Peptides against a protein of PDB entry 6TME. Designs and how they scored, part 39

Target 1, 324 residues: chain A of PDB entry 6TME
Amino acid sequence: NRLKRAYIALQAWKKAFYSDPFNTAANWVGPDVCSYKGVFCAPALDDPSVLVVAGIDLNHADIAGYLPPELGLLTDVALFHVNSNRFCGVIPKSLSKLTLMYEFDVSNNRFVGPFPTVALSWPSLKFLDIRYNDFEGKLPPEIFDKDLDAIFLNNNRFESTIPETIGKSTASVVTFAHNKFSGCIPKTIGQMKNLNEIVFIGNNLSGCLPNEIGSLNNVTVFDASSNGFVGSLPSTLSGLANVEQMDFSYNKFTGFVTDNICKLPKLSNFTFSYNFFNGEAQSCVPGSSQEKQFDDTSNCLQNRPNQKSAKECLPVVSRPVDCS
Target 2, 324 residues: chain A of PDB entry 6TME as posed
Amino acid sequence: NRLKRAYIALQAWKKAFYSDPFNTAANWVGPDVCSYKGVFCAPALDDPSVLVVAGIDLNHADIFGYLPPELGLLTDVALFHVNSNRFCGVIPKSLSKLTLMYEFDVSNNRFVGPFPTVALSWPSLKFLDIRYNDFEGKLPPEIFDKDLDAIFLNNNRFESTIPETIGKSTASVVTFAHNKFSGCIPKTIGQMKNLNEIVFIGNNLSGCLPNEIGSLNNVTVFDASSNGFVGSLPSTLSGLANVEQMDFSYNKFTGFVTDNICKLPKLSNFTFSYNFFNGEAQSCVPGSSQEKQFDDTSNCLQNRPNQKSAKECLPVVSRPVDCS

## One batch from the design tools (peptide; aimed at target 1 F40 L45 D57 A78)

Design b2_p18_2_s2 (made by RFdiffusion4, then SolubleMPNN; from b2_p18_2, 8 letters changed)
Fold by OpenDDE base, seed 4:
Structure b2_p18_2_s2 (fold): chain B 324 residues (1-324), chain A 18 residues (1-18)
Amino acid sequence: as target 1 above (324 residues)
Amino acid sequence: SAAEERLQEILEELRASM
């Protein structure tokens, strides 16, 4: 009996709660699991005459605890939303049995350990949100082989390079922000055919921006701020026809910020502050447009306010990195 | 609830892929 298995799983989970401030699981009593708060039943896909637990939503419950292996008995769950809790430990491997997993949101918890590779085992996964946790180590390249719509990795402890397989991703939104990713952005990034938003904020990324970024025609948000990028902005950025928000601040960029970038048709905000740019087109000057916001603060620009000193600029500007 | 509505959408998508 599938509901019996669900009962075992849910009771094991309740037992794994250390704290339930809102008494979310107070009604988790008895065999009628479909009446449990945050538990949603539906007819099974393989047998509509059978009622199964198909979804769990415990968002914002502030529950402290862990995910016990018995959760693997919830084989019919397609939606698993447990964000904004205080769950700790690792994501149990037993969740590999949840072959219908479609949306997995464990964001804003206290999960630790390596990337939850169990997510790779879910053939139907479209939404993966593991942000605001303490996941660490390398990002498995295989994550981008999956047909995901959204991948939220930000605010974790991930290290190493961004996999070259990123170009295979079908995701519209990918966040890497506030991790410890290093190395260059892979050139394959330009192959992300569905990408709308990508965020690299606050990592240890370095090197030149790949020219292939300019191939991201559908990107509306591109944020590479607070990294160690060097060189000039690729001229191919003029290809970002739909970019609205662009941020390159707090890097080590040099060169000239061109008119072609600042005149992007849908650009609303372009921040390139705290770099070593030594020139900008008039169209890039803050206040030059009513429709666009620019920030050129703390560069090496002449005749602009709030720029770096010559002492700070000269060593960098005089030795520009050639990205060609 | 929003979760229930989303779940129904998901189940429809999953069913369509079968």
Scores: peptide ipSAE 0.750, ipTM 0.975, DockQ to the pose 0.918
OpenDDE base, seeds 1, 2, 3, 5: peptide ipSAE 0.750, 0.727, 0.720, 0.743; ipTM 0.975, 0.973, 0.972, 0.975

Design b2_p18_2_s3 (made by RFdiffusion4, then SolubleMPNN; from b2_p18_2, 10 letters changed)
Fold by OpenDDE base, seed 4:
Structure b2_p18_2_s3 (fold): chain B 324 residues (1-324), chain A 18 residues (1-18)
Amino acid sequence: as target 1 above (324 residues)
Amino acid sequence: SSVEERLQKILEELRASM
């Protein structure tokens, strides 16, 4: 039966623990898996008369170990939360059998290897959190074809470009921060119709910002700081009617920061420090508003404090990148 | 628990999609 399979899986997992400092699995004894700490049972969707393991939550257990292939026997699991542990290795391909997977959170672990493509096999997946691991390689473009609500990829070792398929994403939150993504932000980004928060912090992204960013009408957080972006800020950023937090700091932007950006109606914090901007509207000046916070530090602005030297500015400002 | 509540919601959503 299903609970017997779950027992096999959970016992295999317990065996795969190297350390359980809080003795989380201490009660993982015997066939009554529904009594196991962190194991949650519910009536099966296909047969309500059958009790199945529907959820695993081992968050913050500091467990060291790996995920054994026997976890694939947990075929009824819809919620799998094991964040803030010390699990290592790869995500087992056998998890493809978990066709009800809805929320998968393995964040804050020590997982390695390529993107866990098994996540692509889950038709009902809505929440994917793999942040704060050591996943590497390219991001499969298919991830954005899925009807995900949230995608957390930050603090990994992902490389390559951001897939053009990003525009197909239905996610409200996507984080790319602190990886090694390179290339340009795809123009298709503007098609992310449900996007509220997107974070690109601390990558190797470059090129001009696509004008299509301005189409992200629902975005409240847009952070592209600590990259290699060049050129001027797109004038279309005036379309970000709901943006509250915007950060372009630590890039190579040039040009003029306009009123249309700084006067965005919901803007509360706009950081554009550590660039090569050579002008800003009065509305962009720090202290110009009580409702908005600005940081223009370390640009090429005239008559502003804490700016770059002429020696630093002239070579860049005199040769602006044309993004048109 | 909060997890149980969340799980219940998930299962409801999954059921609705069947």
Scores: peptide ipSAE 0.735, ipTM 0.972, DockQ to the pose 0.898
OpenDDE base, seeds 1, 2, 3, 5: peptide ipSAE 0.733, 0.709, 0.706, 0.715; ipTM 0.972, 0.970, 0.970, 0.970

Design b2_p18_2_s4 (made by RFdiffusion4, then SolubleMPNN; from b2_p18_2, 10 letters changed)
Fold by OpenDDE base, seed 4:
Structure b2_p18_2_s4 (fold): chain B 324 residues (1-324), chain A 18 residues (1-18)
Amino acid sequence: as target 1 above (324 residues)
Amino acid sequence: SAAEERLQKILEELRASQ
């Protein structure tokens, strides 16, 4: 009996709660699991005459606890939303039994350990949100082999390089922000055919930006701020026909910011402050457009306010990194 | 609820993919 298994799982989970400030699980009593707050039942896909637990939504419940292995008994769950709680520990491997998992949101919790590789076992997964946790270690390359729509990894403790498999991703939104990723952005990034938004902010990324970024025709948000990128901005960035928000601030970029970038047709905000740019086109000057916002603060620009001193600029500007 | 509506859409998509 699927509902009996669900009962076992949910009671085990309730037992794993350390704190339930809003008494969310107060009605988690008795065998009628479909009446449980935050538990949603539906006809089973394989047998419409059978009612199963198909979704869990405990978002914003401020529940403290952990995910017990018995959750693996919830084999019919396709939606698992438990964001903005205080769940700790690791994601149970037993969740591999949840073969219908479609949306997995455990963001804004206190989960620890390596990337939850159990997510890789879900063949139908489209939405993965593990942001604002304490996941650590390497990102498995296989994550980008998944046919995901969205991947939220930001605000964790991930390290190492971004896998080259990123180019295989079908996701429209990918966030790497506020981790410890290092190395270069893979050249394969240009192959992300569905990408709309990508955020690298606040990592340890370095090297030159790959020219292939210019192939991201559908990208609307590109944020590479607060990293260690060097060299000039790729001329191919002129290919970002749909970019609206672009941020390269707080890096070590050098060279000239060109008209071709600043005149991008959909560009609304372009921040390239806190770099070592030694020139900019007139179209890049803050205030030059009413439709576009620019920030050129703290570069090595002549005749612009709030620039770095010659002492700071000279050592870097005189030794530009050649990315060619 | 929003979750129920989303779940319904998900289940429809899963059913269609079978």
Scores: peptide ipSAE 0.730, ipTM 0.972, DockQ to the pose 0.924
OpenDDE base, seeds 1, 2, 3, 5: peptide ipSAE 0.729, 0.700, 0.696, 0.717; ipTM 0.972, 0.970, 0.968, 0.971

Design b2_p18_3 (made by RFdiffusion4)
Pose (drawn by RFdiffusion4):
Structure b2_p18_3 (pose): chain A 324 residues (1-324), chain P 18 residues (1-18)
Amino acid sequence: as target 2 above (324 residues)
Amino acid sequence: AKAAEMAEKLAEVAEELK
């Protein structure tokens, strides 16, 4: 009995609800699971006459609990939204039985430990949001082999390198912000298809920017701020024909900012503050344009306000890194 | 309102999974 399996799974889950501030599971009684709050039923994909539990949405319920193995019984679920709860512990391996999983959002919870590799087992997975948890350790490189449209990893404790496989991703949006990733951005980044937005804010990345970034001609947001990148901006960045937001602030970049970048057509907000740039094109000057917003604070630029001192600048400015 | 929104979302996902 199909809905019985859903009943057992949801009752096993209610048992694990330690605190439900909004009494969200108050009506989770009896066998009519489709009437349970946050449970969404629909016709079976292969038979419109059969009723199935196809979605779970408890966004913003602030429920403290954990996900029991019995949730593996919800075999028809394709949507799973639990943003802003207090669900703790790990994602049960039994969730590999949810073979129709399409969008999985566990953002802003209390999950911990290694990357939830059960997500790699879902053949229809398109949206994976694990941001704002306590996941840590290495990132499974095979995650970029899945045909994910969106990958949100920001605000975890992930460490080590960006996988070389990133160029395989078909994602339109990828976030790595606020982890402990280290090393260089892989040269394969130029092979990412469909990429519109990529956010690296606040990691421990270094090395020079790969010239292959210039191949991302559909990117509208490229944010590499608050890392440790060195070298000059690659001249290949003129290929970012669609970039609208570009932020390289808080790095160790040196050299010139040219109009090759500052005159990009759709570029509206270009922040390169807190680096070691010793020259900039006139078109790159903040306050100079009514359409484009620039920020050059704390660089090594003559005749500009709030720059670094000459004392701090000369050691770094006179020793540029050979990107080789 | 939420139930209608979820029904529409599930219909869209059903098209993608077929």

Design b2_p18_3_s1 (made by RFdiffusion4, then SolubleMPNN; from b2_p18_3, 10 letters changed)
Fold by OpenDDE base, seed 2:
Structure b2_p18_3_s1 (fold): chain B 324 residues (1-324), chain A 18 residues (1-18)
Amino acid sequence: as target 1 above (324 residues)
Amino acid sequence: SRREEMAKKLAEIQKVLS
């Protein structure tokens, strides 16, 4: 019996709670699991006359505990939302049995260990949110082979390079922010056909920006701030016809910020502060437009306020990085 | 209610999965 298995799983989970400040699991008593707070039943896909546990929503419950292996008995779960809790440990491998998983949100918890590769085993997964945890190590290249709508990885401890497979992603939103990623952005990034928002903030990324970024025609948000990028901005950035928010601040960029970038048709905010740019077009000057906001602070620009000293600029500007 | 909202969402998901 599916509900019996669910009962076993949910009781095991209740036992795995260290703290339940809101008494969320107080009514988790007895065989009627469909009445449990945060547990949602629906007709089974294979037999509509049978009720199964199809969803878990414990968002914002501030529960401390871990995910026990018995959760693998919840084989009918398609929605698993447990964000904003204090769950610790690793994601159980037994969750591979949850073959109907569609939305998986474990964000804002205390999970540790490597990337939860069990998520890659779910054939129908569309939404993956693991942000604000302590996941570490390499990002599996296979994540971008999944037909995900969104991939939230920010605020973790992921290391190494961004996989070349990123170009295979069909996600509209991808966040890498506040990790320990290093190396260059893969040239394959330009192949992301559905990308609307991508965020690289606060990593250890380096090298030149790939020209292929300019192929991201649907991107509305592009943030590469707080990294170690070098060289000039690619001229191909003029191809970002739909970009609204663009941030390259806190890098080591050099060269000239061109009209073709600052006059992008939907550009609302463009921040390129805290770099080593030695020139900008008039269209890039803050205050030049009522509809666009620019920030050119702390560059090597002439006749602009709040710029770096010659002493700071000369060593960098005199040795430009060739990105060719 | 929360249950009704979730029921609706699950129904939508099930349509996709079927």
Scores: peptide ipSAE 0.567, ipTM 0.953, DockQ to the pose 0.857
OpenDDE base, seeds 1, 3, 4, 5: peptide ipSAE 0.558, 0.562, 0.554, 0.563; ipTM 0.951, 0.952, 0.951, 0.952

Design b2_p18_3_s2 (made by RFdiffusion4, then SolubleMPNN; from b2_p18_3, 9 letters changed)
Fold by OpenDDE base, seed 2:
Structure b2_p18_3_s2 (fold): chain B 324 residues (1-324), chain A 18 residues (1-18)
Amino acid sequence: as target 1 above (324 residues)
Amino acid sequence: SRREEMQKKLAEIQEKLK
């Protein structure tokens, strides 16, 4: 009975293919769905004597099409990987029936519409990758209430502010890069206990960096480049004991880049170029360390190469934003 | 094989879902 439902779902999906360049679904014929390319069966959790479709992997198949509502019949699927295709449309609400969903990867497709809220309905979801699509609108605050290991949101059309619930996230990796997020980074960011990597690249984020970033003791990658951040770098960044890669480039930061930041023990690369910094510690100077790479290009630094003109600097440096 | 790898991964996931 379960395999029959899976057959119906998979045949509906095959019919929803507009193009299958590699003939991935060529063998999707007949009732033996477990033999289908990219379809993986396993014993059912509730009855080990019953074989069910537990996984879909169509990664890199370059398939054009959409996800039909009949995919909701794949109720035993725990792994759904369809990245690097040309699937379009929206994620079907019928996928709410896939209560065993553990890993959901629809990255590198042409999906549109709002955030796929169906992902929030999956109680066991640990991995969510929706990057490189055309998802738009607000990010639901509830996404960070999920016990996710990784959240990939980059390269979409998400707008509005980053939810304050971010502090509730247990994810080790979170990417916001290349969206249209605006506003400030929430102060609750410091509550992210398991965070290793966070990327804000290429948004419309603004305001001062919250001091609470310094509480991210396990972060190895922090990239806030290509935004509209202002003010000085928080002194609390000295608390980033494990940061290896840090990028604040292409913002509107001002003030002094301190020794406490540049001497972080695990720091290997610190880029703060294309800002309005008016001073830096000697430890921040490119070439000052063999173990660390720095980029101070296009700031308002004295006696450094490749800096902004006084004409460009004066209007900004003379009006520092107080983040206190 | 890719199939074997996926089967292993599914087994691991299912164990976590128990």
Scores: peptide ipSAE 0.604, ipTM 0.958, DockQ to the pose 0.851
OpenDDE base, seeds 1, 3, 4, 5: peptide ipSAE 0.593, 0.585, 0.592, 0.591; ipTM 0.955, 0.954, 0.956, 0.955

Design b2_p18_3_s3 (made by RFdiffusion4, then SolubleMPNN; from b2_p18_3, 10 letters changed)
Fold by OpenDDE base, seed 4:
Structure b2_p18_3_s3 (fold): chain B 324 residues (1-324), chain A 18 residues (1-18)
Amino acid sequence: as target 1 above (324 residues)
Amino acid sequence: SERERMAELLAQIQEKLK
């Protein structure tokens, strides 16, 4: 009976395809759904004697279409990977019935609408990839209450502030890049105990960086480039003992880039170009280390090449933002 | 094969879901 429901769902989905360039669904004929290309069956968790559809993988199929509500009949699906297609519309609310959802990847599609709140209904979700879509609006704060390992939100149309609940996240990787997020990075960021990589690139974030960033001891990648951040870099950044890649470029930072930052033990690349820094430690100078790469281009540094003019620097440097 | 790889992945996931 479960496979019958799956058949109904999959046939409805096939009907929802506008284009299938690789004929991925060509064999989606007949009741034997477990033989369907991209459909994977496994023994049911509640009854090992019953075979159920447990996974969908249609990655890179270039399929155009939408997700019909009948997909909610795939109640045993734990893995749903449909990235790099041309699916449009919204994520059906009926997917709330997929209570075993563990990995949900709909990245590189044409999905629209608000954040797919149906993802919040999945109690076992660990992997959420909705990047490279057209999702819009606010990020629900509840997303960070979930025990996710990875959250990919980049390259969407999300707006508003980053929820303060971010500190509750157990994710090792979180991407916000290339959205329309605004406001400050929440101070609660320092509470992200499992964070390894966080990317804020290309948003409308502003204000001072919170000192609490320095509490991210396990972070290896921290990219806050292409925003509107102001003030000095927090001295607490010296606490980033494992940071390898750090990028603060294309902001409005001022002040002095210190030795404590540039001498971070695992630091491989540190880009702080296109800001208004008026000083840097010798350890921050590009070429000062063979093991580290720095970029100090287009700041307000004295005796360095490719800096901003005095005319550009003076009005900003003379009015430093106090983040204290 | 893809199916074998997926089967393994699903098995791993199912184990975590237990």
Scores: peptide ipSAE 0.512, ipTM 0.939, DockQ to the pose 0.860
OpenDDE base, seeds 1, 2, 3, 5: peptide ipSAE 0.509, 0.504, 0.498, 0.493; ipTM 0.938, 0.940, 0.939, 0.939

Design b2_p18_3_s4 (made by RFdiffusion4, then SolubleMPNN; from b2_p18_3, 10 letters changed)
Fold by OpenDDE base, seed 4:
Structure b2_p18_3_s4 (fold): chain B 324 residues (1-324), chain A 18 residues (1-18)
Amino acid sequence: as target 1 above (324 residues)
Amino acid sequence: SERQRMQEKLAEIQKELS
């Protein structure tokens, strides 16, 4: 009996709650699991005459606890949303039994450990949100082999390099922000054919931006701020025909910010402050456009306010990194 | 209702999974 298994799982989970401030699980009593708050049933895919637990939504419940292995008994769950709680520990490997998993959102919790590789076992996964946790270690390259629509990794403790497999991703949104990623952005990034938004904010990324970024013609948001990128902005950025928000601030970029970048047709906000740019086109000057917002603060620009001192600029500007 | 919205979402997901 599938509902019986669900009952076992849910009761085990209730026992794993340390705190339930809103008494979300107060009605988690008895065999009628489909009436449980945050538990949603639907006809089974393999037998429409059978009702199964197909979804869990405990978002914003502020529940403290952990995910017990018995959750693996929820084999019919396709939607698992438990964001904005205080769940801790690791994601149970037993969740590999949830072969129908489609949306997995455990964001804004206190999960720890390595990347939950159990997510890789879900063949139909489309939405993965593990942001605002304490996941650590390397990002498995296989994550980008998944046919995901969205991958939210931001605000964790991931480290090491971004996998080259990123180019295989079909995701429209990928966030790396506020981790400890290092190394270069893979050149394969240009192969992300469905990418609309990518955020690298606040990592330890370095090197030159790959020219292949310019191939991301559908990207609307590109944020690489607060890293250690060097060199000039790729001229190929002129290919970002749909970019609206672009941020390269707080890096170590040098060179000239070109007209071709600042005149991108859909560009609404371009921030390149806190770098070592030594020139900018007139179209890049803040206030030059009513439709676009620019920030050139704290660069090495001549005749612009709020720039770095010559002392700060000279050592860097005089030794530009050649990205060619 | 929240439950109704979730049921609709699940229905959509199930369509994709089928």
Scores: peptide ipSAE 0.605, ipTM 0.957, DockQ to the pose 0.860
OpenDDE base, seeds 1, 2, 3, 5: peptide ipSAE 0.601, 0.598, 0.576, 0.594; ipTM 0.958, 0.959, 0.954, 0.957

Design b2_p18_4 (made by RFdiffusion4)
Pose (drawn by RFdiffusion4):
Structure b2_p18_4 (pose): chain A 324 residues (1-324), chain P 18 residues (1-18)
Amino acid sequence: as target 2 above (324 residues)
Amino acid sequence: SHADEMAEKLAEIAAELK
C-alpha cells in the first residue's frame, strides 16, 4: 500500500521532531497523508489515476529534529524544501531510494559532516542547495558531472581545492562563497557551459586568475572577492560580454585596470578595491560615469583618495608575480 | 494560495521528468 509507506515515513519523522515552534506537524495524524501540512500530493508520473506524495515543503518552519532513515520510503518525492529549519545531523543514505529527486533544498539547517554524497545517486537531480550548514572536508569532484542547473555550497566549512571537473558542469549558478577552499581556480573553468553566476567570496584561493575566465561570455556575475589572488587581471576578461557585476575586491592583484575591462557593455558595478593596482584607465575612475559604478579604494593609485601608503605599496608594486 | 503554488511547481517538475 503506497500511501501507507508515506504514512509510516511521516510518522517516523514526526517522532523525531523535538521542537516545532509553529505547530506545523499538528495535523499530521491519521492515514490521510495528503492533508498533512507541508506534504504535497499529485498524480503518479506513470499513472494519473494513482495518488502519490510528490513533494515536501517545510520552508521556514524552524523545526529542530533529524531526518530518519524511514524517509527513504517516500519514493515518489521529487521536491524537498526544508530551508530555515533546525534539522540536525546527516542526510540518511536511504534517501538514494528517492529516485525522482529533482530539487533538494536543505539550506540553513544544522546539518554537519561530509558532503551529502547521497545527492550523487539521484539521476534527475537539477537543484542542490546545501548552503548555510556545517558540511566540511573535500568537495566530491564528481558533483560537477551531474547535470545540475544550480549548486549552492556557500557558507559551509568545505576545504581544499576546487575540483578540476568544474569545467564539466552545466550549472547556470554556482556558489562557493564563505568556505575554506584553497589553491587556484582551475583552467577548466572556461569550459563551463550555461554559466551565468559564479560566487567565490571569502575563501583561501590564490594564484593568478586563469585567462580561460574570458571564455565565460554568458556570465553576468563574477565575484572573486576576499581571497588571495595575485598577478594582473587577465586581458582576456574583455570576453565577458555579458558581465554585469564583477568584484575582485580584497585580493593581492597588481598592475593596471584598463578600459578593455571598464568599457564592457553590460558592466554596471565593478569593484576592485583593497588590492595593489598602480594604474587605472580614466574610464575606470569612480564618480566618472552616471551608468557605471566603480570602487578603487585602498589600491596604489596616484591622485585618488583613500589609497594605500607609498611605503606599503612599493615593496608589492615593484615585485609583481610572474603568472607562470 | 501556497497549496496552488505547490501544485503548479509539482506540475512543472512532472513535465520535466516525463

Design b2_p18_4_s1 (made by RFdiffusion4, then SolubleMPNN; from b2_p18_4, 8 letters changed)
Fold by OpenDDE base, seed 1:
Structure b2_p18_4_s1 (fold): chain B 324 residues (1-324), chain A 18 residues (1-18)
Amino acid sequence: as target 1 above (324 residues)
Amino acid sequence: SHMEEMKKRLEEIQEELK
């Protein structure tokens, strides 16, 4: 039966624990898997009279170990949360059998290897959190073909370019922060219809910001700080009617920061420090508004405090990048 | 409780999966 398979899987997993400091699996004894700590049973979708293991929640258990292939026997699991543990190794391919997977959170672990492509096999997946691991390599373009609500990729070792398929994403939140992504932000980004928050912090992204960013009308958070972006800020950013937090700091931007950006109606914080901007509108000056916070530190602005020296500015400002 | 929260979430998920 299905619970027997779950028993086999869970016992195999217990054996795969190297350390269980909170004794989370201490009660993982006997066939009654529904009584196991962190194991949640529910009526099966195909037969409500049958109980199945539908969820795993081992968040914050500090368990050291790995995910054994026997976890593929947990075919009824729709919720898998193992956040903040010390699991290592790779995500087993056998998890492809978990066709009901809806929420998958393996964040803050020690997983390694390429992107867990098994996640792409789950037809009903809505939530994917793999942040704070050691995943590496390229991001598969197919990830954005999934009907995900949230995609958390930050704090890994992903490299290469951001796939152009990003525009197909229906996610409200996407994080790329603290990886090794390179290249330009795809122009297709403007097609992300449901996007509320996107974070690019701390990558090797470069080039000009695409004008299509201005089409992201529902974005509340846009953070592109700590990259290698160049050129002027797109004038189309005036279209970000709902942006509250915007950060372009620690880049190589040049040009003039306009009123149209600084007067965005929902803008609360706008940080454009540590760039090479050579002018700003009065509305962009820190202290110009009580409702908005600005940071223009370490640019090439005249008559502003804490700016770069002429020696630092001249070589960059004199060679503006044309993004047209 | 955490258990009740998880049960509720699972119920919601199951409804979406139907």
Scores: peptide ipSAE 0.617, ipTM 0.957, DockQ to the pose 0.963
OpenDDE base, seeds 2, 3, 4, 5: peptide ipSAE 0.616, 0.568, 0.585, 0.578; ipTM 0.958, 0.948, 0.952, 0.950

